# Ledger of designs, part 147: peptides against a protein of PDB entry 3V4O

Target 1, 234 residues: chain A of PDB entry 3V4O
Amino acid sequence: DQPLAKDKVALLIGNMNYREHPKLKAPLVDVYELTNLLRQLDFKVVSLLDLTEYEMRNAVDEFLLLLDKGVYGLLYYAGHGYENFGNSFMVPVDAPNPYRSENCLCVQNILKLMQEKETGLNVFLLDMCRKRNDYDDTIPILDALKVTANIVFGYATCQGAEAFEIQHSGLANGIFMKFLKDRLLEDKKITVLLDEVAEDMGKCHLTKGKQALEIRSSLSEKRALTDPIQGTEY

## One batch from the design tools (peptide; made by RFdiffusion4, then SolubleMPNN)

Design b2_p22_6_s4 (from b2_p22_6, 10 letters changed)
Fold by OpenDDE base, seed 1:
Structure b2_p22_6_s4 (fold): chain B 234 residues (1-234), chain A 22 residues (1-22)
Amino acid sequence: as target 1 above (234 residues)
Amino acid sequence: DKEKKEKEAYAKKTSMGEIEEP
């Protein structure tokens, strides 16, 4: 039987205009395009740009309020970030230089909170660097995650590596979104879809040897972003 | 193709803000 979603909710965050860090360009276009695609997939989408720490935390809180049992939750982030000890940190635009974990939002903490909502699917699409932040010596002790087998991480880059955006005179997609947008509407298991995106990225001469998609998942069901919402007729 | 020949600058999404030109 085809899996069904109770509802589908997405929070998209694009941070570009950092106060103490280099400005980015791609998140604007990436968030916009992803918003349109997810809406075609019947997601309820909240898209926000250039969030401070306070605003990001509030956005996540509001996002969590929309989650419930069986709901598909998708979090997309494009901006500066880092990874320490397997934990991903999203950097708000008002983060100090250098930033530390206390200034950032931990994705794994958000995942924990999503699990408490008994979501049907948790998808994280993280278009950020995954390099170690040497200025943060804090070893985070996170609460143990539940074994829900409904988690998918799409990292724009490999562990310890950097994510890039192509610098054009005008607006252009980041590397990750450049390939993701071409396949996002496909009716496939989300991990299969991302695997195909990874292959596309790998075939591109521009990104070969520079950036590769990493998929981390424990998805035991054939869940797709195209899955119908319960009670809806298609 | 165009992509194969395209020389673009890459901006790193890090606080260091390095731009790599291929």
Scores: peptide ipSAE 0.025, ipTM 0.575, DockQ to the pose 0.085; fails the geometry check
Fold by OpenDDE base, seed 4:
Structure b2_p22_6_s4 (fold): chain B 234 residues (1-234), chain A 22 residues (1-22)
Amino acid sequence: as target 1 above (234 residues)
Amino acid sequence: DKEKKEKEAYAKKTSMGEIEEP
């Protein structure tokens, strides 16, 4: 018997038009393409672009309201970001320059809140840099995470490294989404799927030695994005 | 192969990110 999802909900955030930081281009295309793919997988998808801190926090709150026991939750973020002490911070478009943790949303805090909902699967796809923000010397003290064995992180880049988007005259994907989109619909355990994406990235001359996918997971069950929703099995 | 023929630039997704040429 394959695992079943009570429901499948995704929040996709793409921040591009920053007020005090360099503007990006790829998140527009990446969010659009990922939205279409996840909808084919029967996810309920909320896709948002260019969110302020207030709007991002509200979006996360609304997302959490849709989560419940056994629900698959997926958070995708494309935009500016940083990582301090293993904590990932998503940067809102109205963040000051320089920004600090109080201006940003901590992904691990969101995970903690998702765990409280007793979700069936928590997937984070983070297409942002993971370099340390030297302008923020705050050491966050986060609440301890529960042992739920249903967590998957797909980082677009390695710890301490940078994530890139390709700048063309036209619209183009970020590096991560360029490869992710080709495999996302595969009926495979999500960690296996991401591992294949990692291999694809590694074979590309554009990314070799520049950007590599990191998978961080605690997933004890063969959960896939293709898992059927309870009551709708075929 | 197509990618090799195209001139590309990379943008870093950080506040201090810069566009760099490969």
Scores: peptide ipSAE 0.066, ipTM 0.611, DockQ to the pose 0.093
Fold by OpenDDE base, seed 3:
Formats: C-alpha cells, structure tokens, sequence
Structure b2_p22_6_s4 (fold): chain B 234 residues (1-234), chain A 22 residues (1-22)
C-alpha cells in the first residue's frame, strides 16, 4: 500500500551574512535549488535567508502551525552551527561571538514539538558543522521524545566534523546539496535515498576522508518525499 | 577535447565561524 501524506510542508533556512562570524556563500544557492525541488514534490515551501534569532524562532513557530496529524514536515538548515551532547544548534545571523545555546535554536526541541503534532514524517536536513562549541558548557535538559518511528536526520557531516562549501568562480553548492539535489526527486524511501547520496559523496575525491553524510533514523514505514498527498487524484 | 577538470576548490566550514580556504 502506498503511504499517503495529509500534507507536505517544508521550512528552509539559509544563514550567510553573519554579523559577528565569517560569512558564507553556499546557503543562498542551496536554499534556492532545494526550494525548487521540493515544490516539484508538492511541498508547501517557506524559504528564508539571513534570519535573526527572533526571526528564526518566529519562522519555526509558523512552520509548526502548519503541521498536523499525518503531515510530512521537513526542516532544512544551512549555516553555522554546532553540536553539544548530541543536540544540534542552528546559529542565527545576529548571534554573538562566541555564541551559546541561549542564542541558538535547538533542533531536537523542534522535533519534540513536531511529534506533538502527530506528523506523519519528520525530516531534518542539516548542512552545518557538528563540532563541539567549547564556549558553551551548558548541558541541555530536553524533554523525552516520543516513540513515533517517523524521524529522519540527514547530517551533512559526521559527528564532531566540519561541513564544506564548494568554491567555484561563481556561486556554488555546499558539498551536501551538490549530491542531494541529484537524487531528491527519486521515488524511494527517504533513508534509502539518503544512503545513496552518502555513497555518491563517498566516491567523490573532494570529500573522501573529509566529509561524510550521516543518517540517523527511526523510520518504520516506507515513507518517501514523493508520497502523494491524500485526496489528490493523479 | 580533454575536458579541463575545473579546479574544484572547497572552503571549510567551522562551528565557531572559521572558514578555511584551500
């Protein structure tokens, strides 16, 4: 039986023009290309660039309002970030130097809120560094997650590692998006799709020994980004 | 025509805002 989504909603955030940190380039192109691809998959897509802490929090809140039982939710982030104690933190453009958890958005907190909405699928694509922030010694106490078996994380890099941007004469994708965009439209279980992306990255001379995709999932059903929306006739 | 391998350069992202360029 073909799984169905009640609806499909995506929030894409690309932060580049940081006030107190080095500027990035790839998020602009990455967000743009991913937006177009997800729209082809009938996602309702909100794409935002260079968000302050306040704006990011508002964007997430609005995103959550669109989620409900059976809805597919996808969050993509490209920008600066860090990972402490297994928690991923997205860094707003107005974050201080150094930034701390109170200045950032915790992805796992967002996941918790998504679970409360009884979503059909929760996908996180995080194109950020995953190094520990030594300037933040706060141990986050997060509420326990529910066992929903509908969660997929695609990390652009391994735990404790860095993510890279490809630099060409012009605008170029980050490493993660370079490979993701080629497979995103495939009708495959999302974890299988990401596994193939991982293999593609592994074959690239630019990334061998430098950057590898990490997939973390608890997905008990064959859910794909290509799954049709309930009530739609083709 | 030997496709000139476009010299692919990459920039390193850092969690603490450091960007390393090759």
Amino acid sequence: as target 1 above (234 residues)
Amino acid sequence: DKEKKEKEAYAKKTSMGEIEEP
Scores: peptide ipSAE 0.090, ipTM 0.581, DockQ to the pose 0.096; fails the geometry check
Fold by OpenDDE base, seed 5:
Structure b2_p22_6_s4 (fold): chain B 234 residues (1-234), chain A 22 residues (1-22)
Amino acid sequence: as target 1 above (234 residues)
Amino acid sequence: DKEKKEKEAYAKKTSMGEIEEP
């Protein structure tokens, strides 16, 4: 009774060269490494760096076109971001200072669109800050989500907290990817896998008391990133 | 993961982010 995916598609976005905000370094390495790992898991991966608002929206649209009934969809984002009222906003590289919701992409809106595709699994891995943006007073009016029981959020940090990358000589992973990459290929339910990543982060001296993974999920089936694609032989 | 003893700095992934020493 092995769960099957109709297909597996991932969109990876790493924003680092911001025009009006501090530059980041880790997204380059994080996207690269995650791309390689997901390809080993037979994901169709689109990896993009330094996207403007327009480009991000287009990338999401193209990603959605690849989704269909039973398809596993994974969205990874590394960059600047914020969270207002439980809504996560990804910040494009051309976002103004300060930025508002109209300048950013709302993850929950993307989730809604993914649900409309009747996907088999929706995974969001958000490596961004979750602090409130005091310059954005808008409350997004989102349509009600469907009860699909196939949603997993992996937040690199806790609600209201910051996400970090390590900056030293050379290129290095962000904190989240540092731990995620070690377990990503494990044949485990995705929520179990992320829980183990959370424990790893909690035990590490570098992250203890500084950054903790939050898992938010509604997943009623044992779905794993390692699940085979229907009609394929491995 | 293996702990590093090297001097490192952290950058916050927010518009208000700054480089901080751990």
Scores: peptide ipSAE 0.045, ipTM 0.581, DockQ to the pose 0.092

Design b2_p22_7_s1 (from b2_p22_7, 10 letters changed)
Fold by OpenDDE base, seed 5:
Structure b2_p22_7_s1 (fold): chain B 234 residues (1-234), chain A 22 residues (1-22)
Amino acid sequence: as target 1 above (234 residues)
Amino acid sequence: MEEKLQSFDPSEEVKKELEKEE
C-alpha cells in the first residue's frame, strides 16, 4: 500500500570558500540543518563542504555507488552555479574565473547516471543562482533521459534569478532552507511538500520579488521523503 | 581507486550557535 524505498541516500554539498569567486556563508548552516533533518528521515547522508572539482566528481561517484534499484537518491547543492540551456552547473571552489562547463558538474549528467541505477526517486535540491553564464558558450551534448517518472527538481530560485542568504548573528541561512526545514519532515508527496514551501516563500516579505521556488517534476507516484525503507519497521 | 568520502560537518562552534537559535 505505502511506497517503500529500498534505501535512502543523500549527498549534500555546500561550497563557500571559493578561490576566485565571492565567498558564501549560508551553505555551512544549510548543509548542517539539512543533514540533521535527512538523518531523522533515515537517509544515509554524506555531507561535504568546500569541494574542489576533483573532490566533487569523486563525491558524486561515491554517491552513485550507494544507489541501486528502488533507492531514493537526493542531491542537495548550495553554492555558486549557473544554468545554460536548461542544464544546471555546480561550481567547485577551485573553479577559475570565469568558470566554464568543463570546470563544473552538470546536474543533468548526474541525473542520467542515477536513472541508470534504476532509483526509485531522484530529488535535486539546488540552492544556487540560475543565471546564464555568458562566458560559457558550450552546448553540452547530453544523452536523452529515460522516462522514469520519478524526478523532482527543487530550484531555490527562478530561472535567471539569484539565490540569497540571510545573515543572523554572524551565521547565514539560505532563503530556500529557511522554509524547507519547516516542512521537510512532513509525510507528504515530495512535490506537494515543495509546493507548500514555495507558498511559504511567497508569503514572506523578505523574498517577495526577489526569490521564488521553482518545482520541476515528473513524479507519477506518491513518493515522500518519509517513506519507510524496505525491510525496516514502520 | 576512488577515495572514500569524508564528511566535513560544521564546526562544533557552529553547531552550538545553531542550537541556540533553534
Scores: peptide ipSAE 0.034, ipTM 0.453, DockQ to the pose 0.027
Fold by OpenDDE base, seed 3:
Structure b2_p22_7_s1 (fold): chain B 234 residues (1-234), chain A 22 residues (1-22)
Amino acid sequence: as target 1 above (234 residues)
Amino acid sequence: MEEKLQSFDPSEEVKKELEKEE
């Protein structure tokens, strides 16, 4: 039988206009296009740009409140970030320079909270750097993620050169979104879809060896973004 | 108090940026 979503909700965050860090441009276009695509997939989409730490935390909290049993949740972030000791951090626009973990949102903490929700599907897509922050030596002690959650985690990374292109190439998509948008509406298991996106990125001469998509999944069911919402007259 | 999630339409921002590049 066709899997059904109780509801579909998405939070898209694009941080561009950093106060103390290089400005970005790609998140604007990426969030815009992703918003339109997800709406075509009957997602209730909240799109936010240039969030402070306070605003980001509130947005994530509100998003988590929308997650419940059978709900499809998608969280997308595009902006600055870093990874230290296996922990990824999203950087708010008001983060100081240098920023530390206390100024940022820990992805693993959010994932943990998402796993506590008996969601039908949770997709977390990060388009941010995974470079180590040498100015932050904090080692967060986090519990291991549970395997039982229907979580799909996509991590797109940019090298320095590509980050430059994203920042200065005008109104163009980020590399990840360039490939994602071509497949997002396909009726495929989300992990298969993302894997194909990863392959497309790997085959492209522009991105070969420069940008890759890392996929982590605990999804054991055939869930797709195209799955209909329960009770909808489709 | 925590702020409620509000939907933002970036379309106008995109339009503004396009106009700046012209």
Scores: peptide ipSAE 0.027, ipTM 0.641, DockQ to the pose 0.030
Fold by OpenDDE base, seed 2:
Structure b2_p22_7_s1 (fold): chain B 234 residues (1-234), chain A 22 residues (1-22)
Amino acid sequence: as target 1 above (234 residues)
Amino acid sequence: MEEKLQSFDPSEEVKKELEKEE
């Protein structure tokens, strides 16, 4: 039987114009392209660029308000980031240099809150570096996640590695988005879809040995981004 | 056109900038 979503909501954040860190280019185009694709998948999409810490937190809060039982929630982030002790941190544009966990948004905390909403699917697409932040020695004490078996992480790169963008004549695309966009509309289980994206990325000569997609999931149902919304006929 | 790979890691960018200054 085809899984149904009560609704589909996505928050897309692209941070480029950092105040205290090098500027990025890819998030602009990547957020735009992903927005268009997700809208084709009948997601309600909120796309935001260059968010301060305050704005990011507010955006996440508003995003969470749109989530409810059975809703598909997707969070996409492109920007600077780091990973410490298995926790992913998204860096706001006004983050200090060096930034620490208190300056950033922890993805796993967001996941916890999404679980509390009893969502049907939680997808995180994180286009950021996953190197350890040596300036942050704090170990986040996070509450144990519930066993919801509806979680999918697509990391643009593997743990401890960097994410890259490809620049062409003033335009830039993230490596992850470059390949994700080609498959995102496919009617496949999200983990299968991402696995195919991973294979495509693996064929890219530019990022061989530098960037590889990592999929982390606990998804017990065949849920896809193409799943229809309950009560709607398309 | 030539493709340029740019890291999202700010530390790498700083390193590159430092290397250019040397």
Scores: peptide ipSAE 0.251, ipTM 0.666, DockQ to the pose 0.550; fails the geometry check
Fold by OpenDDE base, seed 4:
Structure b2_p22_7_s1 (fold): chain B 234 residues (1-234), chain A 22 residues (1-22)
Amino acid sequence: as target 1 above (234 residues)
Amino acid sequence: MEEKLQSFDPSEEVKKELEKEE
C-alpha cells in the first residue's frame, strides 16, 4: 500500500564563499535546482547559502522544529567537508584554517536529533569531499543511534574521495546533482532511485575512478520522495 | 497554523543564466 508522509521538510545548505578556504561554484546552482525539484515534490524547503557556523546551527535548529512523528526530513549539503571515523562534518564559511570538528556540524548528530522527532524518513544528501582531516584526530562521543530503519545517506563520493563540479556556460554543477536532478521526481523507493543515479554517474568518463556515489541505508519500508502528504494541503 | 519553510533563492542573474542553459 502507498506510504504516506505526515509532512515533508527539507533544509538545503550551499557553502561557496569560504573565508579561509578555496571558494566553490557548484553549490549555488545545485541548491537552486534541488529547491525547485523538492518543491514539485511538495516539500517545504529552506535553502540557504554561505552560512557561518552560527547560522548553520540556527538553520538546523529551525529545521528540527518542523520535524515530528511521520514527517519526512531531508538535509542537503554542498560545500567543503570531511569525514573522520564514519562521521561527516559540514564546514561553515567562517571555519578557520585548519578547521576541526568543534568548528563544524556533525551530520550524525543531526540524525540523532531527527530520530528523537520520530520522523518517518531521514534522507541525507551530502555533496562534499570525504577525505580525512589529518588536523583533527578527535573522535566525537556520539550516542548510539536508534534502530529506526528509516535512514538513507546519499554521499556524492566514496569515503576518502573528493566531490567534483563541472562548469557549463560560466556556471558549475556538482557531478552528484547533475545526475540526481534527472531522476529525483521519479516515483521510486529512495534507495532504488539513488542506485539508478549511481549507475548514471558511473557512466561519466570524467569522474571514473575519481568520484562514485555511495549509498548507505537502513530503510525497511518502500518510502519515496513522491509519497503523498496525509492530512492538510499547502 | 501550519508551519511553513521559505527558500532563500539565488540571485536573478543566476536564474536567468540557468534558464538560458535549458
Scores: peptide ipSAE 0.033, ipTM 0.432, DockQ to the pose 0.026

Design b2_p22_7_s2 (from b2_p22_7, 8 letters changed)
Fold by OpenDDE base, seed 5:
Structure b2_p22_7_s2 (fold): chain B 234 residues (1-234), chain A 22 residues (1-22)
Amino acid sequence: as target 1 above (234 residues)
Amino acid sequence: MEEKLQSFDPSEEVKKKLEEAE
């Protein structure tokens, strides 16, 4: 039988108007479209733009409080970021230049907290750069994700650096969202869905060799974003 | 109740809105 979600909650963050870093445009459109799609999937969605460090931390904390046993959670971030030694960092709009880990939110730390919630499904999607930050020497030691965490982590990145030109190409979707939106409503296991998105990105002449989607998961069950909420009739 | 695109300081109000969202 099909799995059921206790509830469905999503937090979408799009950072564009950075104070000390290049401004972006794509996050606005991407967050908007993703919001609409997730609402069609009966997610309760909070969509926030241009968050400071304080605001981002609070938003994530509030999101974590919504996670519980059997809940489907989705966290999406679009903006500047970096990766050092396997640790990914989301950059708030008020981050200094150069930014450091103390100014940013560590994705792996958030994932660690998510795994404690016994969620039915937790999806974390990052649309940000994976370039190393030479100004940050922080090497956080984090525990591995639990096998039963039911976490799916998707990391969309451009080769070498964020495609500045894409982020400034008017009010168009980012590359990741362009492909994701075409499949997000499909009734498929989320890892399969994301894998297909990755394949689409790889086949497209515009993105082949330029942008890729990395998927990491600890999902042992067939869970889909289309799974119905318990107690609801469809 | 559905949330729209916003830029503000998240608080318990945000949590409440999310929990009560239809």
Scores: peptide ipSAE 0.021, ipTM 0.500, DockQ to the pose 0.022; fails the geometry check
Fold by OpenDDE base, seed 1:
Structure b2_p22_7_s2 (fold): chain B 234 residues (1-234), chain A 22 residues (1-22)
Amino acid sequence: as target 1 above (234 residues)
Amino acid sequence: MEEKLQSFDPSEEVKKKLEEAE
């Protein structure tokens, strides 16, 4: 009774070279590492770096075109971000300072669109800060989500908290990816996998009390990133 | 070899500058 995916598609976005905000380093390596891992899991992976608002919206649109009934969709984002009123906003590299919701992409809106595709699994891995943006007074009005019981959010940090990168020897990795990469290939329910990642992250003395993985899910089936694609023998 | 923890959040300095500009 192994769950099957009709297909597996991932969009990975890493924003680093912001025009009006501090530059980041970790997204480069993190996107690269995650790309390689997801490809080993037979995901069709589109990886993009340093996207403007226009480019990000186009990338999401193209990603959505690849989704269909039963398809596993995974969205990974590493970059600047914020969370207002429970909604996560990804910040494009050309966002003004200060940025507002109108300049950013709302993850929950993307989720809504994914639900319309009747996907088999929706995974969001968000490696960004989740602090409130006090410069954005907009209260987003979002459409009600369907009850699909196939949603998993992996937040690199807790609500209101920051995400961090570890710089060493000229390289930088996000703390989330540092631990995620060690377990991503395991054949486990995605929520179980992320829970183990959370435990591993919790052992890191550098981020103790500063960053903790938050898992938010409504997943009623034992779905894993390792689930085979329908029609494929493993 | 030095390990440095860097936040993805804009620096407090940037925030301060923005507040001063308002």
Scores: peptide ipSAE 0.259, ipTM 0.712, DockQ to the pose 0.371
Fold by OpenDDE base, seed 3:
Structure b2_p22_7_s2 (fold): chain B 234 residues (1-234), chain A 22 residues (1-22)
Amino acid sequence: as target 1 above (234 residues)
Amino acid sequence: MEEKLQSFDPSEEVKKKLEEAE
């Protein structure tokens, strides 16, 4: 039998107009395109651009309030970021230069909070660099995660590497979104879908040897973004 | 126009700014 979602909720954040860091271009288009696709999949989508630390924290809090038992939760982030000691940090637009963990949002902390909601599926799509921030030596103490077997991470790049945007004629797209959008609507287990995206990305001559999709998952059920919402007939 | 890759990584620019501030 096909798994059912109690509901489907997504938070999309694109940060590009940084105050103290280089500006980006791709997040604008990427958030827009992903929003349209997820809405076609019956996700309730909140898409936000250029969030301060305060605004990002509030957005995450509101997102968590929409999660409950059996709900599919998806968090997408495009912007500056880094990874220290296996923890991913999203950088708000008002972050100082250099930024530190106290100025940023830790993805793994968000995951912990999502697990407490007893969600049916937790998907993180992170379009950010994963290089170590040498200016932050703080080791975050995080609570241990529960064993829920419903977690999927799609990293736009491998650990320690950079994410890129392709600029053409004044417009830019992230390389991750360029390939993700072509397959996102397919009725496949989310890990299988992302694996196919990884293969497509690997064929791109521009990013060959520079950027590769990494999938980290603990998903014991065949759950897809196309899974129907309980109580709805198609 | 030729496509150009731009990194999301600000680290090099940050380093330069810090060096200039010293």
Scores: peptide ipSAE 0.250, ipTM 0.707, DockQ to the pose 0.378
Fold by OpenDDE base, seed 2:
Structure b2_p22_7_s2 (fold): chain B 234 residues (1-234), chain A 22 residues (1-22)
Amino acid sequence: as target 1 above (234 residues)
Amino acid sequence: MEEKLQSFDPSEEVKKKLEEAE
């Protein structure tokens, strides 16, 4: 039987023009490319660039309002970030230097809130560095996650490693998006799809030994981004 | 044409918002 989504909603955030940190280029193109692909998959997509902390928090709140039982939720982030003790933090463009957890958005907190909505699928695609922030020694105390078996993390890079972009003719794409875009429309279980993306990335001579996709999932059903929306005819 | 691998560090354009509801 074909799994069904109650609805499909995506929030895409690309932060580039940081005030106190190095500026980025890839998120602009990556967000646009991913937006177009997800729209082809019948996602309702909200795409935002260069968000302040206030704007990011508001965007996440609005995103959560669109989630409900059985809805597929996808969060994509491209920008500066860090990972401390398994917790991923997205850095707003107005974050101070150095930034701390109170200045950033914790992905795992967002996941918790998504679980409360009883979503059908929770996908996080995080195109950011995963180095430890030495200026933040705070260990966030997070509530235990529910056992929903509907969670997929696609990390553009390994723990403690950097994410890279490829610059070509004045444009730039993140390495992750470069390979993800070629497979995203395939009708496959999302974890299988990402595994193939990982293999494609592994064949790239530019990133060998520098960047590798990490997939972290607890997905007990054959859920795909191509799954039809309940009540719709295709 | 040249391909350059760069860590997330270069600079680009200002804030944009796109919202689409189906």
Scores: peptide ipSAE 0.278, ipTM 0.631, DockQ to the pose 0.217; fails the geometry check

